# Peptides against a protein of PDB entry 3WG5, part 77

Target 1, 218 residues: chain A of PDB entry 3WG5
Amino acid sequence: LAKNIVYVAQIKGQITSYTYDQFDRYITIAEQDNAEAIIIELDTPGGRADAMMNIVQRIQQSKIPVIIYVYPPGASAASAGTYIALGSHLIAMAPGTSIGACRPILGYSQNGSIIEAPPKITNYFIAYIKSLAQESGRNATIAEEFITKDLSLTPEEALKYGVIEVVARDINELLKKSNGMKTKIPVNGRYVTLNFTNVEVRYLAPSFKDKLISYITD
Target 2, 218 residues: chain A of PDB entry 3WG5 as posed
Amino acid sequence: LAKNIVYVAQIKGQITSYTYDQFDRYITIAEQDNAEAIIIELDTPGGRADAMMNIVQRIQQSKIPVIIYVYPPGASAASAGTYIALGSHLIAMAPGTSIGACRPILGYSQNGSIIEAPPAITNYFIAYIKSLAQESGRNATIAEEFITKDLSLTPEEALKYGVIEVVARDINELLKKSNGMKTKIPVNGRYVTLNFTNVEVRYLAPSFKDKLISYITD

## One batch from the design tools (peptide; aimed at target 1 G47)

Design b2_p24_5_s1 (made by RFdiffusion4, then SolubleMPNN; from b2_p24_5, 10 letters changed)
Fold by OpenDDE base, seed 3:
Structure b2_p24_5_s1 (fold): chain B 218 residues (1-218), chain C 218 residues (1-218), chain A 24 residues (1-24)
Amino acid sequence: as target 1 above (218 residues)
Amino acid sequence: as target 1 above (218 residues)
Amino acid sequence: APSKGVILDPLASRPPPAPRAPAP
């Protein structure tokens, strides 16, 4: 029986236009190979809201399930990362990771203080994050509180509150636990039941450009 | 019987990108030699959160047990050091050391006063530190209080409250007390039972670069 | 779009220094 392919790729660091290019490239490769899914190992403190929204759209337009896996331990799906996760077909977190802190800001002042977003922008992102939660059948109240209370959750809390679907230590446990789960949002207009019983795991490496930009932005 | 090797290295001062390089180098050497463990003698007032998170990840990705030993007497695992300790496979403290004071700050003003981190950042690190504690089976309530109450603990208090595993005066007592203990987090996906019955202790010296940077930053 | 120039990064500033314990 032909093995279903599951791709795994890492996205680390700030969410930028370059991060969008990484998502697009990785998802496109997995789509071209008709993979059962792609797992994105996500570790982000957040980033640009425009890039985040583009990434969410790219995930929602994916021809295959996109699983956001907050990994490894110590990683986070913070701020923009939470939106990306909430926009995905399945969220997994490793123990020792976090999710939340979604309040939009305009930047940092010279003294490092947050420049607050005006109510108009904050309310826009409240509506946006609630919509992502509702569309995915996840906890919209907590999604709002990620903004209004700057809430951050552990994997266990996020699972308990119905923000995420899986807590898994590694890719094998993730595949085992998510096997037979339905995607939380449609894939090509249909909810897909994940089939990880007979899969080949393929790791996608960052491009040379990916490595160079990571090196420059670090 | 071939002696198991235990490496010992010192990391002192502020947590920076250079401190990450030290951790990475030391752990890599110990991994290459398939050491039973590496003991990091840690003495830090804290430092950069980004470097701290990278260090925690590097520890969690270690192929061998990483023991954080707050040493010598008078040393601390303060702020970033507490996170690093909580991310490790085993925490030991010497008598006369301290752990805690984990509240994130944005820096110091020109007058030396603390620039407070906004709730967004504070809540992020609360979730992060709780996650580290939970993953390691350590006291998550105290981990939170390291931030919310700026708690600092003695070795005896930290042991009593289940924050750390060992109080030891020196490396020999540490090896004796930790012998047969399980790592508090997995090593290569498995909890390892430490075997210090027949070990060779090897001390890793700082590199020339390590000495030079320490000299410049001091 | 209200997203232009908005940062969703609790860490996008200087990584909060982990609190330097005040140098003694």
Scores: peptide ipSAE 0.047, ipTM 0.314, DockQ to the pose 0.093
OpenDDE base, seeds 1, 2, 4, 5: peptide ipSAE 0.031, 0.026, 0.030, 0.025; ipTM 0.267, 0.247, 0.272, 0.280; seeds 1, 4, 5 fail the geometry check

Design b2_p24_5_s2 (made by RFdiffusion4, then SolubleMPNN; from b2_p24_5, 15 letters changed)
Fold by OpenDDE base, seed 1:
Structure b2_p24_5_s2 (fold): chain B 218 residues (1-218), chain C 218 residues (1-218), chain A 24 residues (1-24)
Amino acid sequence: as target 1 above (218 residues)
Amino acid sequence: as target 1 above (218 residues)
Amino acid sequence: KPSLGVELDPLASRPPPEPRPPEA
């Protein structure tokens, strides 16, 4: 029986317009090969809101399930990364990772202090993050608190509170635990049951451009 | 039986004078073909108030029902988009979208802070948005709070509070759910019952000009 | 520096809606 393909790719660093290009490229490759899913190993401190929203849209328009995997240990899906995760078909976290801290800011002052976002912007993103949580059947109260309280959670807490679906140490454990799970959002209007019983794991390397830009933005 | 035509078009990005031209073009095409309705997939962070008001007028002068559909997931009808939606014959939202944050501002300062609108302008738009809500039989209190509290809502909240009429994942679900609904405002002085029992969905592509300007305004 | 700077200014790049009040 032809093995179903699961793609794995890494996205690391700040969320930018270039990060959108990475997501788009990776998902497109996996779509073209009719993969069972793509797992994105995500490690981000956050980034631009516009890029984040575009990434969420791109994930939700995917022809295949997109699993966000906060990996490796020590990684985070912070700020923009949390939104991206909540917009995905399945969230997994490795032990020793974190998720949350989603309060929008306008930037940093010259002294490194946060420039607070006005209530208009904050309320916009509260609605946005709650909507992502509700759509995916995840904890919308906690999603709001990621903003209002700048809450950050461990994998165990996030699982317990219904923010994420899987805690896994590695890709193999992730595949094992997520096998038979339904996607938390539709793929082409349908909830997909993940089939990881006989899969080939195929790693996508960053393009040369991806490597160069990550180097510049880090 | 000849299928009734439903047009679907997308409007994305900032609301500008060019966005008015897009609305006008799309609605005119659908009017010329005597369509049952046009669905506008809307994703906007807001834009110019003048353009917004002109768009609302153009919708209200439509010879056919204009459905504003906040789509895809991750999209918003923010600020000006909310006014446009409230001025339309029917509002739908996809899961993972948002509506609201309607407080008028004069602009952004060099440091990115909001330049607040004077009370005179704010009060004008409070009256305007309340009028749109009242005319459409939608929640005028929430409409006011979109300004006074910079409130933003999820699709589920917006439906619950009577701001919108439909939550739908896709065009097919939208057509199914809105079938037999009356328009929330008149079409040529009459409330129209939508008939989506045997429809052809016809997608309108953006013109070359539309694509170019969206690229510049993004 | 952990740039938690999610410039979640969805509006930062876009000129604010200038409410041009209709000319009275």
Scores: peptide ipSAE 0.037, ipTM 0.248, DockQ to the pose 0.116
OpenDDE base, seeds 2, 3, 4, 5: peptide ipSAE 0.036, 0.043, 0.041, 0.038; ipTM 0.271, 0.245, 0.291, 0.243; seeds 2, 3, 4, 5 fail the geometry check

Design b2_p24_5_s3 (made by RFdiffusion4, then SolubleMPNN; from b2_p24_5, 10 letters changed)
Fold by OpenDDE base, seed 5:
Structure b2_p24_5_s3 (fold): chain B 218 residues (1-218), chain C 218 residues (1-218), chain A 24 residues (1-24)
Amino acid sequence: as target 1 above (218 residues)
Amino acid sequence: as target 1 above (218 residues)
Amino acid sequence: APSLGVRIDPLASRPPPAPAAPAP
């Protein structure tokens, strides 16, 4: 019986148009190989809202399950990363990671102070993040509070509150715990039961372009 | 029996004079072929008010039903997109989409802050959006609050409040759910009952010009 | 006619980079 393939890729740093290109590339590779799933190891402080929304769309258009894994310990799915996670087929977090802090801003002033977004923009993203939570059957109240209170959660809290599906220390524990789970959003219009029995794990390396862009933007 | 034709086209990005040209082209093609309807998959953050008003007029002058479908998941009928939707023969939304945030602005300052519109302009658009809602038999109170409170809604909220007519995951579900519905505004002076029984779906691709303009304006 | 300059665009927002989680 052909082994089910699971791809693992890393996305680290600020969410930009280049991060979209990374997601698109990684998901496309996994789709082409008819992988059982792709796991994206996510560590982001946040970034651009436009890029984030495009990434969410790309995940939701995936022909295979996309699992967001906030990893390694010390990583965050912060701000834009939370939206991306909430838009995905399954969310996992490693111990010592965080999720939340989703209040939109216009940017930073020269002194590093946050320029607050006007209520119009804040309310737009409240509706958007609630819609992501509702569509995925995740806690929409907490999703709103990620903005309204700048709430941040531990993995244990996020699991308890129904924001995420798995707490796992590593890829092997993630595969074990998520085996037999249904995707929180549909894949090609169907909720898929994950089959991580007898899988081959394939790591996708960042392209040379991905490495170069990360270096320039960091 | 000749199959009823339904056209599907995509409009994404900022509302501009070029977006008007897209609407006009798509609707004209569908009119020429005596299509049962055209579905416009809309994803917009908003844009120019002048272009928006011209688009609304073009929709209202259509010889066939124009269905605005906020699609895919993560898409928005934000700002100008809400007005366009409210001016259409039927509104649908996919799960994970949003509608609203309609407060007019004069633009953005160099620091990215919103330049507020004077009360005269705000009041004009309040009257305008209420008129669109009233003409279409949609919730005029919520339409006003899209401006006065910068309200944004999920598909489920928008359906519940009578802002939209359909929540659908895809085109097939949209056709199924909207089959037998009456248009919310008249087509050539008559409210049309949609007939999506035994339809052929035809996708309209963006022209080369449409693709180029989207690339330049993003 | 509404003035030529009116924009309705909510999407200029960047989500903030999360404050660094305080070191434990």
Scores: peptide ipSAE 0.059, ipTM 0.365, DockQ to the pose 0.092; fails the geometry check
OpenDDE base, seeds 1, 2, 3, 4: peptide ipSAE 0.044, 0.027, 0.025, 0.038; ipTM 0.283, 0.290, 0.276, 0.323; seeds 1, 2, 3, 4 fail the geometry check

Design b2_p24_5_s4 (made by RFdiffusion4, then SolubleMPNN; from b2_p24_5, 12 letters changed)
Fold by OpenDDE base, seed 5:
Structure b2_p24_5_s4 (fold): chain B 218 residues (1-218), chain C 218 residues (1-218), chain A 24 residues (1-24)
Amino acid sequence: as target 1 above (218 residues)
Amino acid sequence: as target 1 above (218 residues)
Amino acid sequence: APSLGVRLDPLASRPPPAPRAPAA
């Protein structure tokens, strides 16, 4: 029996192997407690593609709904963050946030210029991001354009184009608006109708390790 | 008399000589037990061409059907993984997975740029991948384009183009959908009709060696 | 036989960092 509990946790900064450990820890806690859902407040400029793919898999294997919430205002689900969002059970954005800019790169040169990815890598990520959009019933054309045009969207545009499900100013508005929505991908092979009626909101604090790693990678 | 047993094993990460040992071990166990089939859950970015060719031969010499299943969601049968899939008795993909991007390379430069393979090597692999597609009755034109255009496909596209046989969310759906299908290549010189009625599913755990090698190569 | 050095890897052995959005 699902408890009327919703977990909220924050993931901020670059997507790395340590960010995978954060996602895994947070989702595992919420799964163990049989929470109704977990909301991940995401603010990322992007990061590593390998870590991103592992995070997407961990979300898709979750026993409970994982909501990606681009929060607070001024945050972004940029690059790797967009892939993670598209791999999740529900996407929300706060006003004043952004999503997109997904073109893969090999890195930065010493002068800070982007080292372009070869077409092989770009085409791989086009197929991957389109697959995530298609599986979740989101706009696969826009998902491709996040790479091919390096497109970035506002919350209103992302909602309008069918990239995201909710625009919400805060957790309470998010819970209110997403109540009764179906997950965009299955949980344990079934599309779940979210029940946020009379829920307890539990905030998960970052571990000491999470804080230390965030400090080192920033 | 074939037992109503289906083995399931996972192969993840780079295709190497150690990945050959994993395929050989898993297939040998399933052969010894006279299983109806083995399903290999494959998630690979690619790897070595020599190891790939040996794996394809080991699959083609199998005494039982070998099903390549690109799984879980977010996984890929990229590059070497596509060749392995095309060499198998049946290909399945989960939603949110990809296949393709097969252009051979000599490696990566210090700056992470691809070192291109000379035309002689590229043409060899074009002939090889087309042969695998033709032998299995799969789309040889798309197989060539996996190299010449570095094409990557979604599960729906791969099914539509006749590259794969099944789109399935999980093992149970895979067994249900592939029940009564014929193998795309012969088993012991005969095309086998898969019988997944009332089967026992047995999961093969990775050996300690498999886990250690995966950890070192990631 | 294809040369021992041929790789079939669409992912850079270092997965390309997902593009950092240029810091606004």
Scores: peptide ipSAE 0.042, ipTM 0.323, DockQ to the pose 0.093
OpenDDE base, seeds 1, 2, 3, 4: peptide ipSAE 0.045, 0.025, 0.101, 0.021; ipTM 0.323, 0.324, 0.394, 0.293; seeds 1, 3, 4 fail the geometry check

Design b2_p24_6 (made by RFdiffusion4)
Pose (drawn by RFdiffusion4):
Structure b2_p24_6 (pose): chain A 218 residues (1-218), chain B 218 residues (1-218), chain P 24 residues (1-24)
Amino acid sequence: as target 2 above (218 residues)
Amino acid sequence: as target 2 above (218 residues)
Amino acid sequence: SSPLPPSSSISPITFSSSPPLPSS
């Protein structure tokens, strides 16, 4: 009861309805165990807008800070993952990862051709991504360019431009650097200082169902 | 005189990429065997827009008539399934089935809440559903109300209002009543008269991949 | 008879998959 606990979970692949269930399951475990924070190792090339908006909402309502960590090296928080990151308490990127490229699309034709969205829906997601950035004090100008210019960024660029808060190689370095940082959004109405001194790290294994469904969608 | 081959397939559940694959697989089989028609027993609550548009496109390119049959009783062709029906050569409904209810939403939230669709998406789907109805000679005024009023129809109401062509209890009654009917859209440029005199019915089983994905869904 | 109520809806928007990674 008198411990400082950080949960670490993994989320890989397309952001879907099932991805929401994962976020909710992991975050719920951390909440019920009074965790200082949960770190989500995120690698996503794309996904659905509705599941992305549900995840952002679940993070906004989280009773504990949610740290989105673009990991491992070569991972991306592209498309839906970018919004999830902008919608969270703190963003960390591992070396060689990517953030951005969030243009909303209606989807893919028989060819694999891109089916663009009506111009106005592009404006809707611009307003939504600007809102997430402003609510978290992040660079909304660059966030808008994730859509309008299909802008993508490396870790160092994302840090310089004020989109993320940490560049870290691993969980330990992430804890060291983010220790003492305020969350970019509130936890239950209050901006919180992260206390990662003398912390117990607990890893949440992805379930059989997680790995299988991810593999199939792949 | 001649022996006419009719294929029958079942397509159930949410409309997704796998559903497009089912439509493509079943239609390709019927095309290669020079079938008179393929009948799809459709039961769907809704699904994704891009896959629905890809299915409508696949049906437009079909070298043989595609008959959408809302079957069994209790089934519906709601949301995305309505567009598939309106985009097909002939629509049949079994007693106690439903068609319509197509108001687009960005999706569902955590607590029963619904994420509203911006007006541009709504107007986009109004134009698209009116177009499918106009191209097939079906009631465009009523098709719009599938969206603007979330209108849903019984089979008897759907026939009366000119949205569908046939009300049938089974495959036997469907072939009998639709024999001699012109298709509502062309097959390779010409509107084909359906010849169901002297008919061999062939049922297509769902593949291993089909069954697995649906068991996981159940 | 009455028609069935709507159980689900269309999901119209998604995002691109696998855009290129940026240069170092």

Design b2_p24_6_s1 (made by RFdiffusion4, then SolubleMPNN; from b2_p24_6, 12 letters changed)
Fold by OpenDDE base, seed 5:
Structure b2_p24_6_s1 (fold): chain B 218 residues (1-218), chain C 218 residues (1-218), chain A 24 residues (1-24)
Amino acid sequence: as target 1 above (218 residues)
Amino acid sequence: as target 1 above (218 residues)
Amino acid sequence: MKPLPRKSGIEPITFKDNPPAPAA
């Protein structure tokens, strides 16, 4: 029986246009190989709204299930990372990670203070994040509170409140727990039941460009 | 008579957090050497609003006059570049350059289409760009039209409409024409009369980090 | 046809990059 392939790739750091290129490359590789799914190990403090929205759209247009996995322990899907997660086919978190804190800002002042987004921008992203939650059948009230209260949740809280689908310590536990789950959004117009019973895990390495960008953005 | 120093540095490409670091570094060097001014040769299609606002704030906090020079011919101070220019102590343009096209966007979709900013964001930046124009005694009506009409101007038009102060072919013509001009915003709480009669021009090179970022963003 | 300068739009909106914890 031809082994179903599951790709695993890492995206770490700020969400930028380069992060979009990473998502696009990783998903494209997995699509070309007709993978059962791709798992994106996500660790981000946030980033750009444009790049975030483009990433969400790229995930929604994927021909295969895209799983966001907040990993390793100590990682976060903060701010833009939460939107990306809510736009995905399945969300998993490792113990000791966090999700939320989605309040939009205009940036940081020279003194390190937040430049607040005008209410008009905040309200746009409230509507947007609620849409992502509703479309994925996730908790839209908590999604709003990620902005209005700048709420951050543990994996256990996020699971309990129906923000995420899986808490897993590693890729093997993630595959085991998510086996037989339906995607929270459609893949090619259909809700897909994940089949991880006989899979080969393939790790994708960052490109030279990805490594260079990461080195410069750190 | 100790020669007054004028620094010249280049900033080319998209406005990002790295562009802020470039502005900060260049201005800091010129401040440390008690320069008469720094000229930033700007060529940008635009970029991030957060970085742009931080750059504007850094310019406004400068201990020396910061001159934005849209250079060389064929360059532009587009989008975010126009805001930066309007936040500066003096704006110059070379022949064959452009300024304007300031309509905010949320980014580009995968198909290359613009993701439009909600009216709420557009209105915020209308207020912001008008404030920059008013504070600098520049044409606030044209500043608004840079957004509402997505207006772009030639150097001759921009000078005529009171958006910029100088049209100059090169640094020598810029220094000659701007000699004796008052800064359009205060330096350390005072409007400064530029004195370029007996100056030494010093060119600042990009740091290794700046070169590496430019190489990756191209 | 010279490619129209891609207006890199002023993206006003960043989400909280948690400031890198100040390197203590």
Scores: peptide ipSAE 0.236, ipTM 0.425, DockQ to the pose 0.377; fails the geometry check
OpenDDE base, seeds 1, 2, 3, 4: peptide ipSAE 0.031, 0.038, 0.196, 0.207; ipTM 0.281, 0.292, 0.388, 0.399; seeds 1, 2, 3, 4 fail the geometry check

Design b2_p24_6_s2 (made by RFdiffusion4, then SolubleMPNN; from b2_p24_6, 12 letters changed)
Fold by OpenDDE base, seed 4:
Structure b2_p24_6_s2 (fold): chain B 218 residues (1-218), chain C 218 residues (1-218), chain A 24 residues (1-24)
Amino acid sequence: as target 1 above (218 residues)
Amino acid sequence: as target 1 above (218 residues)
Amino acid sequence: MKPLPRKSGIEPISFKKNPPLPAA
């Protein structure tokens, strides 16, 4: 009986095009091994909108379920991280994490003040985040408020409002709670029922390149 | 006889994580149709290192040859664009284009002055660009000088120095000149001989999303 | 202190945006 494998990888730091490389590499490994799923332990303050959109697209193109797990306690799926989560097959959060604060910005001025995005950009991302929420059967109103109010939620709030699917303390609890859940978006055109019964968990380490770029972007 | 199809797509503007989406989408379409190749008409002043590295990786993972064509006249594959080109299966340039100027920077100060990258980062990208050049059988010394001297080359110089493979005025001349050339990096583990005899050229338009993000990042 | 979400922060590494060479 082919062992059900679940991959676990960590993505920490700013969402950049390098973060896309990490997602792509990790998902590709899991796809090659026909894993039951990959869990991405996500801790991000946000990052680039373009990288985020690519990551979302890469997740949506995944041949296996991609679970975004906001982990460890103290981590966040802030800004771009929320979009990534909303674009994923399942969202989990550990207690003491946060999600939201998705208002697009053009950057920071020299004084560290936010350069606001023009309304056209903001409206685009409102439409985009609502689309992600709707496509995944998640709360599109709250998704919009992540932008319009720069709303941030606790795991309990996010679960309550139908933004996320699981609150879990660790990988074992996540696997237990998500076992038998359907993916919130299709995998290869089908909503997949997750089967985490008797799974082997395999951890993916960052590549040397991953470590270096994370070190540089930190 | 399955018609040999060549896709052509344009990527213009800053290299961002959205540019990765464009590459990924375009290459994916070409892969799905088992195209002989995709030609990316590239015009970029540069952009993000992380996005660039992801694009390079996506190109290297392509199931079909990816030709970077610096086009039209007046276009550049500057900075990040040079890395992308060096990571591709074939580089072409139109007359009146440029390539190079690859020195990494941290950004621009308020006064528009460049914030220099620390030597550690510069050295990383020197190693990286040399690796891309070596892996593709291109001039690694010139690739290094793209950083150390911020060197920019004309198409004729780039061809002469073995940085690029083709100088072509248009797609037709590119197809004609590159017909029978081997890819400079492997496709699915093999160096592919390009066969552009009796090809159908298909143009890929930017998605609405592509247009919008290009418009926002411009 | 909740780390302020680094919204799209300073791009840590960018390559020089060469100004478009003026079309000579």
Scores: peptide ipSAE 0.182, ipTM 0.396, DockQ to the pose 0.220
OpenDDE base, seeds 1, 2, 3, 5: peptide ipSAE 0.035, 0.155, 0.020, 0.273; ipTM 0.318, 0.391, 0.272, 0.455; seeds 2, 3, 5 fail the geometry check

Design b2_p24_6_s3 (made by RFdiffusion4, then SolubleMPNN; from b2_p24_6, 12 letters changed)
Fold by OpenDDE base, seed 4:
Structure b2_p24_6_s3 (fold): chain B 218 residues (1-218), chain C 218 residues (1-218), chain A 24 residues (1-24)
Amino acid sequence: as target 1 above (218 residues)
Amino acid sequence: as target 1 above (218 residues)
Amino acid sequence: MKPLPRKSGIEPISFKENPPLPAA
């Protein structure tokens, strides 16, 4: 029996293997408690394609709904963050956040210039992001444009274009607005109707390891 | 009830997020079938620290034993591969393979020279690799020397020093030698005794996505 | 942690880091 518990955890900074560790730990805790869902408050400028793909896969394998919430105001789900969001069971954004700008790059040169990804890689990620959008019943055309045009959207635009499901100012508004929504991807092979009536919200803190790694990457 | 099934999958090349996707997919299949174990035939020169840490975490969260098998002869579990091995439930090596050389680097410069990691990062990975060794009851001193001396070991040396558990020429010898061994880390909170008596071996092929990404990274 | 490559020479595929939106 799912407990009327919703976990909330924050993931901030570059998408790296450590970010996967955070996702995995947080989702695992929520799974163990048979939570109704976990909300990940996401603020990321982007990061590694590899870590991103792993995070997406970990979310898709979750036994409970994983809600990506671009939060707080001023935060972004930029680049790798957009893929993570598109791979999740529900996307929410706070007012004053952004999503998109998903063009893959090989890295930065010594002078800080972008090293462009070869067309083969770009085309792979176009196909990948379109797949995530289609699998989640989200706007695959806009998902492609996140790469081809490096498009970034406001919450209102993202909602309007069917990229995200909720605009919410805080966790309480998110729970209220998403109550009764179906997950955009399956949980254990089924689309789950979210039940946030009389839920206990539990906040997950970063582990000591999480804090240390964040401190090293900053 | 665990089925008398052992999965075998190959992971070759750089440790990336895609490599995590492979680990995750393979382990998930084996978990779904309640396999006795999965054997990952590993051949890697190393890769990303982030992807490596994610893979380690995914292995540690496995509901079934994950055996890292450095295979075939000529293969290595170099750098990131060593951490993955040390994070696994059992390590095996084929004759003519290697393990070690774990010094973290920031990357390569334009001239191909190594960009050294700052001491802060090196010390973090020293602590991390020692933790993996200690948690698995393996030689933490040698694990440290994989970084501080960039040490690489033969299978015979690695076995002698208590870094690995088995030297085996093939899957059949691995199953035979590891039968009745306990996992070096817990599976679902318990150290599992491996039972490879009358097992069915099932090979997992790379997904189309796996093949494509390997082809892009090669 | 900034993803530290280990001795494998292939530059990791990353996504463009975007500057934070200016706080309105």
Scores: peptide ipSAE 0.246, ipTM 0.427, DockQ to the pose 0.206; fails the geometry check
OpenDDE base, seeds 1, 2, 3, 5: peptide ipSAE 0.162, 0.138, 0.065, 0.162; ipTM 0.405, 0.384, 0.355, 0.403; seeds 1, 2, 3, 5 fail the geometry check

